# Peptides against a protein of PDB entry 5T59, part 82

Target 1, 112 residues: chain A of PDB entry 5T59
Amino acid sequence: TTPTMQSTSLLTEHLGYPPISLVDDIINAVNEIMYKCTNAMEKYLMQRNIIGKKDFSDEIKIGTAKLESLLENSVDKNFDKLELYVLRNILSIPSDLLEENRFRLLHHEKLV
Target 2, 90 residues: chain B of PDB entry 5T59
Amino acid sequence: EHIRFQRLVQVCNKALEESIRKLQSWEKIHECFPNYGQTREGIENLTVCQQQVIKLWSNLSRVEFDAIFHERSIEEKLNQLDDLINKARS

## One batch from the design tools (peptide; made by RFdiffusion4, then SolubleMPNN)

Design b2_p18_4_s2 (from b2_p18_4, 6 letters changed)
Fold by OpenDDE base, seed 2:
Structure b2_p18_4_s2 (fold): chain B 112 residues (1-112), chain C 90 residues (1-90), chain A 18 residues (1-18)
Amino acid sequence: as target 1 above (112 residues)
Amino acid sequence: as target 2 above (90 residues)
Amino acid sequence: MKEFEKEWEEIEKELEKE
């Protein structure tokens, strides 16, 4: 169940920004962190690419790419869950308070 | 009484923890480097790399998420939301 | 914690259906 226009408007007024903006910030941040981690891993191993007389550069590049893909898939899946959870259970107004009389009360309390 | 911000912290930690779970598996790491990981030095390098990446993941996420929460004043706003809802129900 | 885990599982179930 997606949030109603009414709840979104009320929360936007309360927060000073749309609820989805917080989720976007979180998702953007984790994606940036993800690529920093995978980049650091590749660089670390590439500095240690030669063992004995064998160069493992190609294997390292392929291997780190595989791990990056694995992490990307996991991040996408789990932060999709996070988005739905936040919008449903955190940045939400209970349905019983979205009735006409309750709606006016919430609006009034904010203005007073 | 105030529960929403606690839930936000919990769900962020949950998503971060589940996302990094596969990288915590030595088997998953090793299978990506089948020949490199058959050498003593390779195993040592992969072990250190795995540990460092996990630490980097944890540290960066903590710093960045705290910054977001501060910039959005989300703890205060969620506490106020809890209070407003509770007051409306009273 | 138990309450959160239940809520999280509900989200998982819903997304699995999609």
Scores: peptide ipSAE 0.648, ipTM 0.947, DockQ to the pose 0.823
Fold by OpenDDE base, seed 5:
Structure b2_p18_4_s2 (fold): chain B 112 residues (1-112), chain C 90 residues (1-90), chain A 18 residues (1-18)
Amino acid sequence: as target 1 above (112 residues)
Amino acid sequence: as target 2 above (90 residues)
Amino acid sequence: MKEFEKEWEEIEKELEKE
């Protein structure tokens, strides 16, 4: 369920930014962290690519790529859930407050 | 009384925990490195690597998310929102 | 915690339908 324009505008006024901006910050951050993690893993293993007389560089590259894909899929799935949860249950205005009398109260509080 | 910021922390933790869940599985890690992981030294390297990645994931997310929350003043704003809602319902 | 988990599950169910 998508939030109403009314709730979005009220929350934007209250927050000083659109609610979705917070979610965007969170998602951008986790994506950056994700690639830092996978990059660190690849670099660590590639520095240890030779065991005995065998070079495992190709296997390391393939394996790290698989783990990266696995993490990407999981991040995408779970932070889609997060986005919906935040917009629905956290950054939301209950319908009863969108009624005339209570809506006026919200506006009054912002002006005072 | 104030509940929204608590929920924000909870949902962030939930998403982070569920996202890293599969990387916490040794079996999943080993499957990606079938021959490398058959060597003693390879197992040792993978073990350290797995632990370091999980720690890095946890530490970076904590620092970055706290920074976001501060920059957006989200705790204060959510507390104010809770107060407004509670006041309107009373 | 129980309330949060319930709400989270509702989100999961909704996204599964999409």
Scores: peptide ipSAE 0.648, ipTM 0.947, DockQ to the pose 0.787
Fold by OpenDDE base, seed 4:
Structure b2_p18_4_s2 (fold): chain B 112 residues (1-112), chain C 90 residues (1-90), chain A 18 residues (1-18)
Amino acid sequence: as target 1 above (112 residues)
Amino acid sequence: as target 2 above (90 residues)
Amino acid sequence: MKEFEKEWEEIEKELEKE
């Protein structure tokens, strides 16, 4: 289920930023890391592209690209799971606390 | 008492581990370099490369995620959230 | 830990249905 506007507002006030911003930071970071990993792999192998009298440069480029695609697909899948988990189970307010009396309590405690 | 930040760390680790799983498979690596991997020297290079990438993945993710958590003060905020929720239910 | 795994699996089920 999608978080309510009320819970999002409360969490934004508490965090100082919208909950989704944390997820965005994490996803952006892993994407950058992914690129660095695949780039490092390509460079390492390209420095070792000749074995005997054969040049494997083309195969290395294609192979590295394939691995990058595999990693990208896996990252997308698993960090979509992460996003949903974080927003549902971590950065969430239980529904019973969104009732009038509990809601006011949380707000009051925040201000004190 | 405080569980949300622990869960955040757990889910980050889970996503990272599952994402790199295919690269941990030698068979998957070898399939991408069918001719290169038929040579002794090629196998040696791929083996080292695989290990280095996995280490780089782990090290970079640790550093970057810790930086994010610090910048967002997320441990403190999640602990406070746990406390508020527990107090409201008591 | 086991509780987390259960929650993670629940997320997987949700996304598979989409």
Scores: peptide ipSAE 0.648, ipTM 0.947, DockQ to the pose 0.828
Fold by OpenDDE base, seed 3:
Structure b2_p18_4_s2 (fold): chain B 112 residues (1-112), chain C 90 residues (1-90), chain A 18 residues (1-18)
Amino acid sequence: as target 1 above (112 residues)
Amino acid sequence: as target 2 above (90 residues)
Amino acid sequence: MKEFEKEWEEIEKELEKE
């Protein structure tokens, strides 16, 4: 179920921004955090790339890249769920309030 | 009464928790470093690295998400929304 | 918490169908 244009307009008026903007902020933030985490992991291991007489730099780079991909896939999947949940269950107007006599309540409260 | 902001916190925590789940698996970590992880020092380094990444993930997400919620005044707005809905239904 | 988990599972089911 996709939110109606009416509900989006009412929520935008109430929030001062479109509902999707909040989701975008969250997703952008987690993506930034994700790459900070993988970068930190790579740097940590690359500082410890020599064990004995063997250099594991190539394996570390490949391994870190694999973990990054794994995390990316998981983030994408779970935050797609989050987006749908937020827009449907949190930033939503119940159908009974979208009737002509009730949807005006949000608008009226803002003007008063 | 007020439920929407609680749900927002819950869903954010859920998504973050599920996203990091595979990195919490030692087996998954070790599989990415098959030769490095066969050494004692390699295992030690991977163990510390895994722990640090998980902590970094948790700390950064907390700080950044709280900042977003504050900048968007989302708790106040969601509480107001709950109140409006409850009022309309009463 | 139980209510949230049910709602989350519902979202999962819907996305799996897509």
Scores: peptide ipSAE 0.648, ipTM 0.947, DockQ to the pose 0.780

Design b2_p18_4_s3 (from b2_p18_4, 6 letters changed)
Fold by OpenDDE base, seed 5:
Structure b2_p18_4_s3 (fold): chain B 112 residues (1-112), chain C 90 residues (1-90), chain A 18 residues (1-18)
Amino acid sequence: as target 1 above (112 residues)
Amino acid sequence: as target 2 above (90 residues)
Amino acid sequence: SEEFDKEWEEIEEELEKK
């Protein structure tokens, strides 16, 4: 179920920003963290790329790229779930409060 | 009484935990480095690397998400929302 | 919580169908 325009407007007024903005912040943050993690992994292993006079640099680059892709796919799937959950179950207004009388009540509380 | 912020924390943790789950598999890590992982030193390096990445993931996410929640005043706003809903239903 | 788990599963089921 997609949130209504009315609920979005009310929540935007309440929050001071659109509900989707919070989700965007979270997703942007985790993406940044993800690449920091994969970069750290590559750097760590590349500093240890020679074992027994054999250079494993190429294998390390390929391997870390594979892990990055694996993590990217997992992040995308799970944070798509998060987005839907947040917008549906957290940043939502029950239908009974979207009625005219309840709408007025919400505005009244904000103004007081 | 106040439940929405708790749910926000829960869903964030759930998404983070599920996202990193595959990297917690030693088998999957080793498969990406088939020859490197055949050496003693390689195994040791991969082991440390795996542990460090998981810790980094956890620490960075905690710090960054807390910052977002603070900047957006989301706990206060969600508590207020809960209160409004409860009042309306009374 | 058990309630959260159910809600999360519902989301998973919905997205898997898409």
Scores: peptide ipSAE 0.630, ipTM 0.948, DockQ to the pose 0.817
Fold by OpenDDE base, seed 1:
Structure b2_p18_4_s3 (fold): chain B 112 residues (1-112), chain C 90 residues (1-90), chain A 18 residues (1-18)
Amino acid sequence: as target 1 above (112 residues)
Amino acid sequence: as target 2 above (90 residues)
Amino acid sequence: SEEFDKEWEEIEEELEKK
C-alpha cells in the first residue's frame, strides 16, 4: 500500500517536486490556520472576560486551551487520513504505467 | 476523464469539515465554559465567537489551499496525469 | 460521491487498525 520508489520518482519528475511536498504544504497551512483560529478565540473572549463583577479570565484560558487541544487532535487525525488518501489515490501511478513501455511513454511526454 | 483534482478538493474539504465538526457543537463549546456560559452575556459572546471561528476557519482554508494549488500547479499536473493514464490504457 | 466515501472509509479503517 506504500508508494514505490519508482512511482515517487516519476511523480517528482512530473510535478517538479516530491508528492509529499504538496501534503506538507497542506498540513502546514491547516496548522497555521488552526492556531490563528484558537488565538482569535482566546483574544476575543479575553476582551470580554468580565461580566458584572466576576472575572472569567481563568476559565476562558482553560476553556480555550481545551478547545485548542480538541481541535489539534481532530486536525491530526483527519489530515493523517488526508495524507494517506492523497499519496495512495491521487498522487499515485497505476501499476500498468510502471511497465517498461509505459515508463518510456511518461518520460517521452515529459521531454516533448 | 479528469478525476484526480476533483478528488483532491474533495479530500481537503472532508478533512477540513471533519476537523471543525466538534467546534460546531454548541454543547462542546459550552462545556468548556461552564460558568461563563451560564450568563446571558457569556452565551452571547460564545455564540459570536463560535460563529466567527468557524467562518475564519472556512475562509482561511479556502484562500490558503487555493494558493497552494496554484503555486504547485496541481490541477494542471493532475489533469496531465489523468490524460497519461487514459492514453496508456487506450 | 459514493466512490469517494468508500475510499475514505477504507483509509479510516486502515488507520484505526494501526
Scores: peptide ipSAE 0.631, ipTM 0.949, DockQ to the pose 0.829
Fold by OpenDDE base, seed 3:
Structure b2_p18_4_s3 (fold): chain B 112 residues (1-112), chain C 90 residues (1-90), chain A 18 residues (1-18)
Amino acid sequence: as target 1 above (112 residues)
Amino acid sequence: as target 2 above (90 residues)
Amino acid sequence: SEEFDKEWEEIEEELEKK
């Protein structure tokens, strides 16, 4: 289930930022890391593109591009799972705390 | 008592692990370089490259994710959330 | 954690259906 607006508001107040901001930071970081990895791989192999008398530059470029695509797809899928998991199971408020009296307690605790 | 931050670390590790799994397959790496990988020197280069990429993936993710967690004070905030929930249920 | 594994699998199943 999708988090309620009430839950999001309470968590935003508690965290000092919207819950989704944490997920965004994580996803942005892994995307940056992903391209650093694939770039490093291409650079490493391109420095070793000639074996014997044969130039493998074209094959290296195509191969690294394929691996990049493979990694991109995997990252997208798994971090979509992460996003849903975090928002549902970590950055969430149980329904029993969203009742009027419990809701007030959370606000009171924050202000005290 | 405190479980949410532990779960955050777990899910991050899980996503990272599953994302890099296919690059850990030598067969998949070799398939991308069919002719290059038929040479002895090519195999050696691919082996080192695979190892270095996996290490880079692991090291960078550790550093960057820890930085995010610190900047967002997420461990403290999640522990506080656990405490609030426990108090409300007691 | 066995509990975590179950929770993760639940997420996987949900996203696979979409």
Scores: peptide ipSAE 0.630, ipTM 0.948, DockQ to the pose 0.783
Fold by OpenDDE base, seed 4:
Structure b2_p18_4_s3 (fold): chain B 112 residues (1-112), chain C 90 residues (1-90), chain A 18 residues (1-18)
Amino acid sequence: as target 1 above (112 residues)
Amino acid sequence: as target 2 above (90 residues)
Amino acid sequence: SEEFDKEWEEIEEELEKK
């Protein structure tokens, strides 16, 4: 179930930013890290591309690209899971506290 | 008492671990370099490369995620959220 | 934790259906 507008508003007020912003930061960070890792791998192997009399540059480029694709797919799947988990189980307000009396209590406690 | 921030750390670690799992497989690495990996030097290079990438993945993610958590004050905010919820239910 | 594992599994099952 997707978060309600009410819960999103309350959490935004509490956090100082929308809950999705935290997830966006995490996803953007891991994407950057992912490409830094694959780039480092390619650079390392390309400095060691010749063994004996054979040049493996083409194989290294293709192989690194395959690993990058593999990592991209895995990152996408697992961080989609992370997004849903965070929004559902961490940055969420229990439904019983979204009732009128409980809602006012949470708002009051924040302001006091 | 406080559980939400712990869960955030756990889910981040889980996603990171599962994402890098296939790169931790030597067989998967070797399959991408079938001829290069048939040489002694190639195997040695791939082994070192694999280890370095995994370490880089772990180190960068730790630094970057900690920075995000700090900038967003998320531990404090989640602890406060736990407290508010617990108080409301008492 | 075991509780976390169950919660994570629930997320996996839900996304597999999509």
Scores: peptide ipSAE 0.629, ipTM 0.948, DockQ to the pose 0.823

Design b2_p18_4_s4 (from b2_p18_4, 6 letters changed)
Fold by OpenDDE base, seed 5:
Structure b2_p18_4_s4 (fold): chain B 112 residues (1-112), chain C 90 residues (1-90), chain A 18 residues (1-18)
Amino acid sequence: as target 1 above (112 residues)
Amino acid sequence: as target 2 above (90 residues)
Amino acid sequence: MEEFEKEWEEIEKELEKK
């Protein structure tokens, strides 16, 4: 369920930024972290690519790429859930506060 | 009384934990390096690598998410939101 | 925790329907 325009505007005024901006920051951060992790893994293994007389460079590159894809898919799935949860259950205004009298209270508190 | 910021921390931890779940599986790691992982030295390297990645994931996430929360003043804002809601319902 | 898990599961169910 998508948040209402009314709740979004009220929360934006309260937060000083749109609610989605927080989610965007979180998602951008985890994506950056994800690639730092996979890059570190590849670099670590590539420095240890030769065992005995065999060079495993090709296998390491392919394997790391597979793990990266696996992590990407998992991050996408779970942080889609996070986004929906945050917008629905955390950064949301209960319907009873969107009624006329209670809505005024929220505006009053912001102006004071 | 204040619940929203706690939920934010919980959902962030949940998403992070579930995202790294498959990399915590040794079997999954080994499957990606079938021949490399058949050597003693390869197994040792993969073991260290797996542990380091998981630690890096956890540490970086903690630092970066805390920074975001601070920059956005989200704990204070969510507490205020809880207070407003509770007051309105009273 | 139990309440959170319930809410999380609800999100999962909803996204699975899409």
Scores: peptide ipSAE 0.659, ipTM 0.948, DockQ to the pose 0.788
Fold by OpenDDE base, seed 3:
Structure b2_p18_4_s4 (fold): chain B 112 residues (1-112), chain C 90 residues (1-90), chain A 18 residues (1-18)
Amino acid sequence: as target 1 above (112 residues)
Amino acid sequence: as target 2 above (90 residues)
Amino acid sequence: MEEFEKEWEEIEKELEKK
């Protein structure tokens, strides 16, 4: 079930911004955090790339890249779920309030 | 009564938890470093690295998400939305 | 918490179908 234009308009008026903007902020934030985490991991291991007489730099770079990809896929999947959940179950107007006599309530409260 | 902001916190925590789940697996970590992880020092380094990444993930997400919620005044707005809905149904 | 988990599972099912 996709939110209606009416629902989006009412929520935008109430929030002061479109509902999707909140989701975008969350997704952008987690993406930034994700790359900070993988970057920190790579730097930590690269400072410890020599064990004995063997240099593991290449393996560390490849391994970190694999973990990054794994995390990216998981983030994409789970935050797609989050987006759908938020828009459907949190930032939504119940159908009974979208009727002509009730949807005006949100608008009226803002003006009063 | 007020339920929407609670749900927002819950779904954010759920998505974050599920996203980091695979990095919490030692087996998954070790598979990415097959030769490095065969050394004692390598295992120690990977163990510390895994722990630090998970902590960083948790700490950064908490700070950033709280900032977003504050900037968007989302708790107040969601509480107001709950009140409006409850009022309309009463 | 139980109610949330049910709602989350519903979302999972819907996205799996797509």
Scores: peptide ipSAE 0.660, ipTM 0.948, DockQ to the pose 0.780
Fold by OpenDDE base, seed 2:
Structure b2_p18_4_s4 (fold): chain B 112 residues (1-112), chain C 90 residues (1-90), chain A 18 residues (1-18)
Amino acid sequence: as target 1 above (112 residues)
Amino acid sequence: as target 2 above (90 residues)
Amino acid sequence: MEEFEKEWEEIEKELEKK
């Protein structure tokens, strides 16, 4: 299920930032890493684009682009799973603690 | 018991591993370079390239994710969350 | 580890429905 507004507020207070911010950091990081990897691959192969008397530059560019697309699709799917998992199973508050009485206890513990 | 941070590490590793799995396939790599990969030198270059990319993926992700976890103090915060929940239920 | 894999699979099933 989708996190409630109450749970989001409580977690934001506890963390000092909204739970989604952590996920955003992770996703942004992996996207950056992904393109660094594909760029490195292209650069490496382009430095080795000529074999014998044949220039494979065009094939290298196309092939690297295909691998990039493949990686993009995989990253998107797996980190969508990660996002849902984190928000549901890690950055979540059990329903029994969302009751008014438990809410006060959480605030009390924070102040201690 | 502290479990949430462990799960965070696990899910990050899982997502990273599953994401790079297709690039670990030599067949997938070779399919993208059908003529280049028919040459001896091409095969050698692709082999090294594949290994280097996988290592780069692993190293960069480790460094960047650890930095995020530190900046967000997430281990401490998740441990505290576990403690709060356990205490409330006791 | 087994528990995590189960939870992960559950997430996969939910996203497949979308």
Scores: peptide ipSAE 0.660, ipTM 0.948, DockQ to the pose 0.790
Fold by OpenDDE base, seed 4:
Structure b2_p18_4_s4 (fold): chain B 112 residues (1-112), chain C 90 residues (1-90), chain A 18 residues (1-18)
Amino acid sequence: as target 1 above (112 residues)
Amino acid sequence: as target 2 above (90 residues)
Amino acid sequence: MEEFEKEWEEIEKELEKK
């Protein structure tokens, strides 16, 4: 289920930032890392593009692009799972603590 | 007693591991370079390249994710959240 | 660890239904 507005507000107050901001940082980081990895692969192979008397530059470019696409698809899929998991199971407040008495307790403890 | 940060580390590792799984397959790598991989030198180059990419993936993710966790003070915040929840339930 | 795997699988099931 989607987090409630109340839980999001409480977590934002506790964290100092919205929970989604952490997920955004993680996803942005992995995307950057992905690019660096594929770029490194291409550079490495392009310096080794000639074997014998045959130039494999075109095949290397196409092949690296294919691997990048495969990695991108996998990253998107798995980090969508991560996002949902984090927001549901880590950065979440149990429903019983959203009741009036416990909600007040949580707020009071934050202020003390 | 403190479990949320451990879960954060676990889910990050899980997502990273599953994401790189296809690149760990030699068959998948070879399929992308069908002619290049038919040469001895090509196979050697692809083998080294595959290993280096996997290492780079692991090293960069560790450094970057640790930086994020530090900047967001997430371990401390999650521990505090665990404590608050446990206290409220006691 | 076992609990985490179960939770992860639950997430997978939900996303597959979307």
Scores: peptide ipSAE 0.660, ipTM 0.948, DockQ to the pose 0.831

Design b2_p18_5_s1 (from b2_p18_5, 6 letters changed)
Fold by OpenDDE base, seed 3:
Structure b2_p18_5_s1 (fold): chain B 112 residues (1-112), chain C 90 residues (1-90), chain A 18 residues (1-18)
Amino acid sequence: as target 1 above (112 residues)
Amino acid sequence: as target 2 above (90 residues)
Amino acid sequence: SEVEEARQRGLASKETLL
């Protein structure tokens, strides 16, 4: 189920930050890593762009861009799934506990 | 007893593995460099790139994700969440 | 094959990207 405003508030209080912030950190990190990888590959190949008498610079640039696009698409797909799963199943409060008499558990533990 | 953090690690690893899977295919790499990959040196260079980019992907993600988990104290917080839920149901 | 040999040489390389 989709997280409610109430559950988000409770989890924010528990975590010290909104649940989405964790997901944002993860996604930002993987995006940075992705571009580091593809950039490193391009640089490595561009240092080795001439074989014999032929210059493969253009092919290397195009090819690396294709790989980057491939990786981007895969990252987007898989980490969108991750975001949904984390927010719905990991950083979530069961519906049976989203009642007035149960809300105080998180507050109580924080105050003690 | 404590299940949420384990699930977080699992889903992160799965997402990382699935994201890099196509780059693990030599055919996918080669098709991006059709003429370069017809030379001996080109094949060698592409092979190095393929192997090293996968290693770099794995190593960087491990370090960065562990740092995130630590900075967010997520294992402790998720364990506490599990405990709170279990306590509420007991 | 020569392709396989080239691949093996690449796999045996100690070079890194960064």
Scores: peptide ipSAE 0.679, ipTM 0.942, DockQ to the pose 0.970
Fold by OpenDDE base, seed 5:
Structure b2_p18_5_s1 (fold): chain B 112 residues (1-112), chain C 90 residues (1-90), chain A 18 residues (1-18)
Amino acid sequence: as target 1 above (112 residues)
Amino acid sequence: as target 2 above (90 residues)
Amino acid sequence: SEVEEARQRGLASKETLL
């Protein structure tokens, strides 16, 4: 029964779901949004791929892929930080409340 | 007294803002389309894309994150957690 | 400049991606 295991169990009981589930929902949502944005951009530009006598289809495909990669890397970086912060500082039980008396109090309050 | 949900919203907004930061740079957008962006129409089209993708990013994230927070009842649960912690320390 | 004018026209556009 490590503090991490105790915290996860208590929070799961309180929330009705494991803390990680909330983070997973957030990350899945932002990933979906990210690809919707880049896909929409590519489609918009591909509808406007010919300027004058030149066809820029290949450049558009490569360029949008580069932007997607740029956004993907930034999302991964920032939401990894978010995951750590949320699980450590928001969805967490302070160590002093994991002591025997405090632990019992939390269970008692939940059952009342 | 209730601080956890506020912090959750803050860090979510920060992550979203930092993630889209590079797309806010016209120079970064233009360098991905070096020849297309040398035409008047190309510049206009890329400008529309830049502006609209940022708006789309903001609007979709707001709607989806609010839905998640509602489905998970996270504001209520975090407020209750704050109360339990404060009570336990009293 | 012509570039800035093109940018301003783009910013004034009401077109959307979706």
Scores: peptide ipSAE 0.683, ipTM 0.942, DockQ to the pose 0.970
Fold by OpenDDE base, seed 1:
Structure b2_p18_5_s1 (fold): chain B 112 residues (1-112), chain C 90 residues (1-90), chain A 18 residues (1-18)
Amino acid sequence: as target 1 above (112 residues)
Amino acid sequence: as target 2 above (90 residues)
Amino acid sequence: SEVEEARQRGLASKETLL
């Protein structure tokens, strides 16, 4: 079931923020972590770019970029799934509670 | 009774694990550094990188996600949501 | 093998990225 405007409003009231905001925080965090990891790897290898008489700087830069791309693709795929699951199954209100007589439950509890 | 927060943690861990899966493959790492990885020292350096990237990934994600969950009070809010739903169905 | 030995040396390293 796709989230409705009604459920979003109720959850926003309950949470104090829109449900999507939590997902955005998670995705932004993992993206930041991803680039910190790849950057750290590149720096580590670039400090060790010369082995014997050979300079591997170009290969290191290209190789690290390839790994970053692999990680980006995987992050995008898996966290898109996460977003869908969280919004549909975790930050959700059952349909029976969205009926005209039941959707006020969350609001009522806040007022009591 | 309280299930939503547990599920949130589970799906986050799953997404993190699946995202780093390819970097756990030595073959994938080596493919990116075909000539560098032909040297003994290069193999050692790449091995260190692989191991430490995975650890860094795990540690940073744990710290950052816990911070998000705390800032958003999501455990409390999800528990309350569970309680409200259960109460409505009782 | 030489490759595996090099891998083992790397795994035994205490170096960190940050």
Scores: peptide ipSAE 0.684, ipTM 0.942, DockQ to the pose 0.968
Fold by OpenDDE base, seed 2:
Structure b2_p18_5_s1 (fold): chain B 112 residues (1-112), chain C 90 residues (1-90), chain A 18 residues (1-18)
Amino acid sequence: as target 1 above (112 residues)
Amino acid sequence: as target 2 above (90 residues)
Amino acid sequence: SEVEEARQRGLASKETLL
């Protein structure tokens, strides 16, 4: 079930922030980590770019770029799935509790 | 009773593990460095990179995700949500 | 093999990326 405006409002009130904000934090963090990892790898190899009499700098740059792309694609795929799952199944309110006689629960509890 | 936070941790770990999976393949690593990886020293360097990048990935994600969860008080909030829903059902 | 031996040397390394 797709999240509704009503559930988003109730969850925002409960959490103190919109549900999407948590997902954004997670995705931003993993992206930062991803580039830290690939950058660190490139730097390590570039410090070791000469073996024997051959300079492998160009191959290292191309190779690390390929690995970065590979990781980017995988991160995008898996964390898109994560976003959908979190918003639909974790940060969600069951549909039966969104009816008129029940959806006031979170709001009521806050007032009591 | 409290299930939502556990599920959050599980799906985060799953996403992290699946994301790094291809880098765990030596064949994939070697394919990106076909000539560099034909040298003994190159193989050693690539092996160090592969092992350490996976460790770095794991360590950084653990620290950062724990910080996010703490700053957002998400365990407490999800437990409260579980309790509210369960209360409404009983 | 020579490849496996090189990998084992790499795995035994205590170097870190950061």
Scores: peptide ipSAE 0.679, ipTM 0.942, DockQ to the pose 0.967

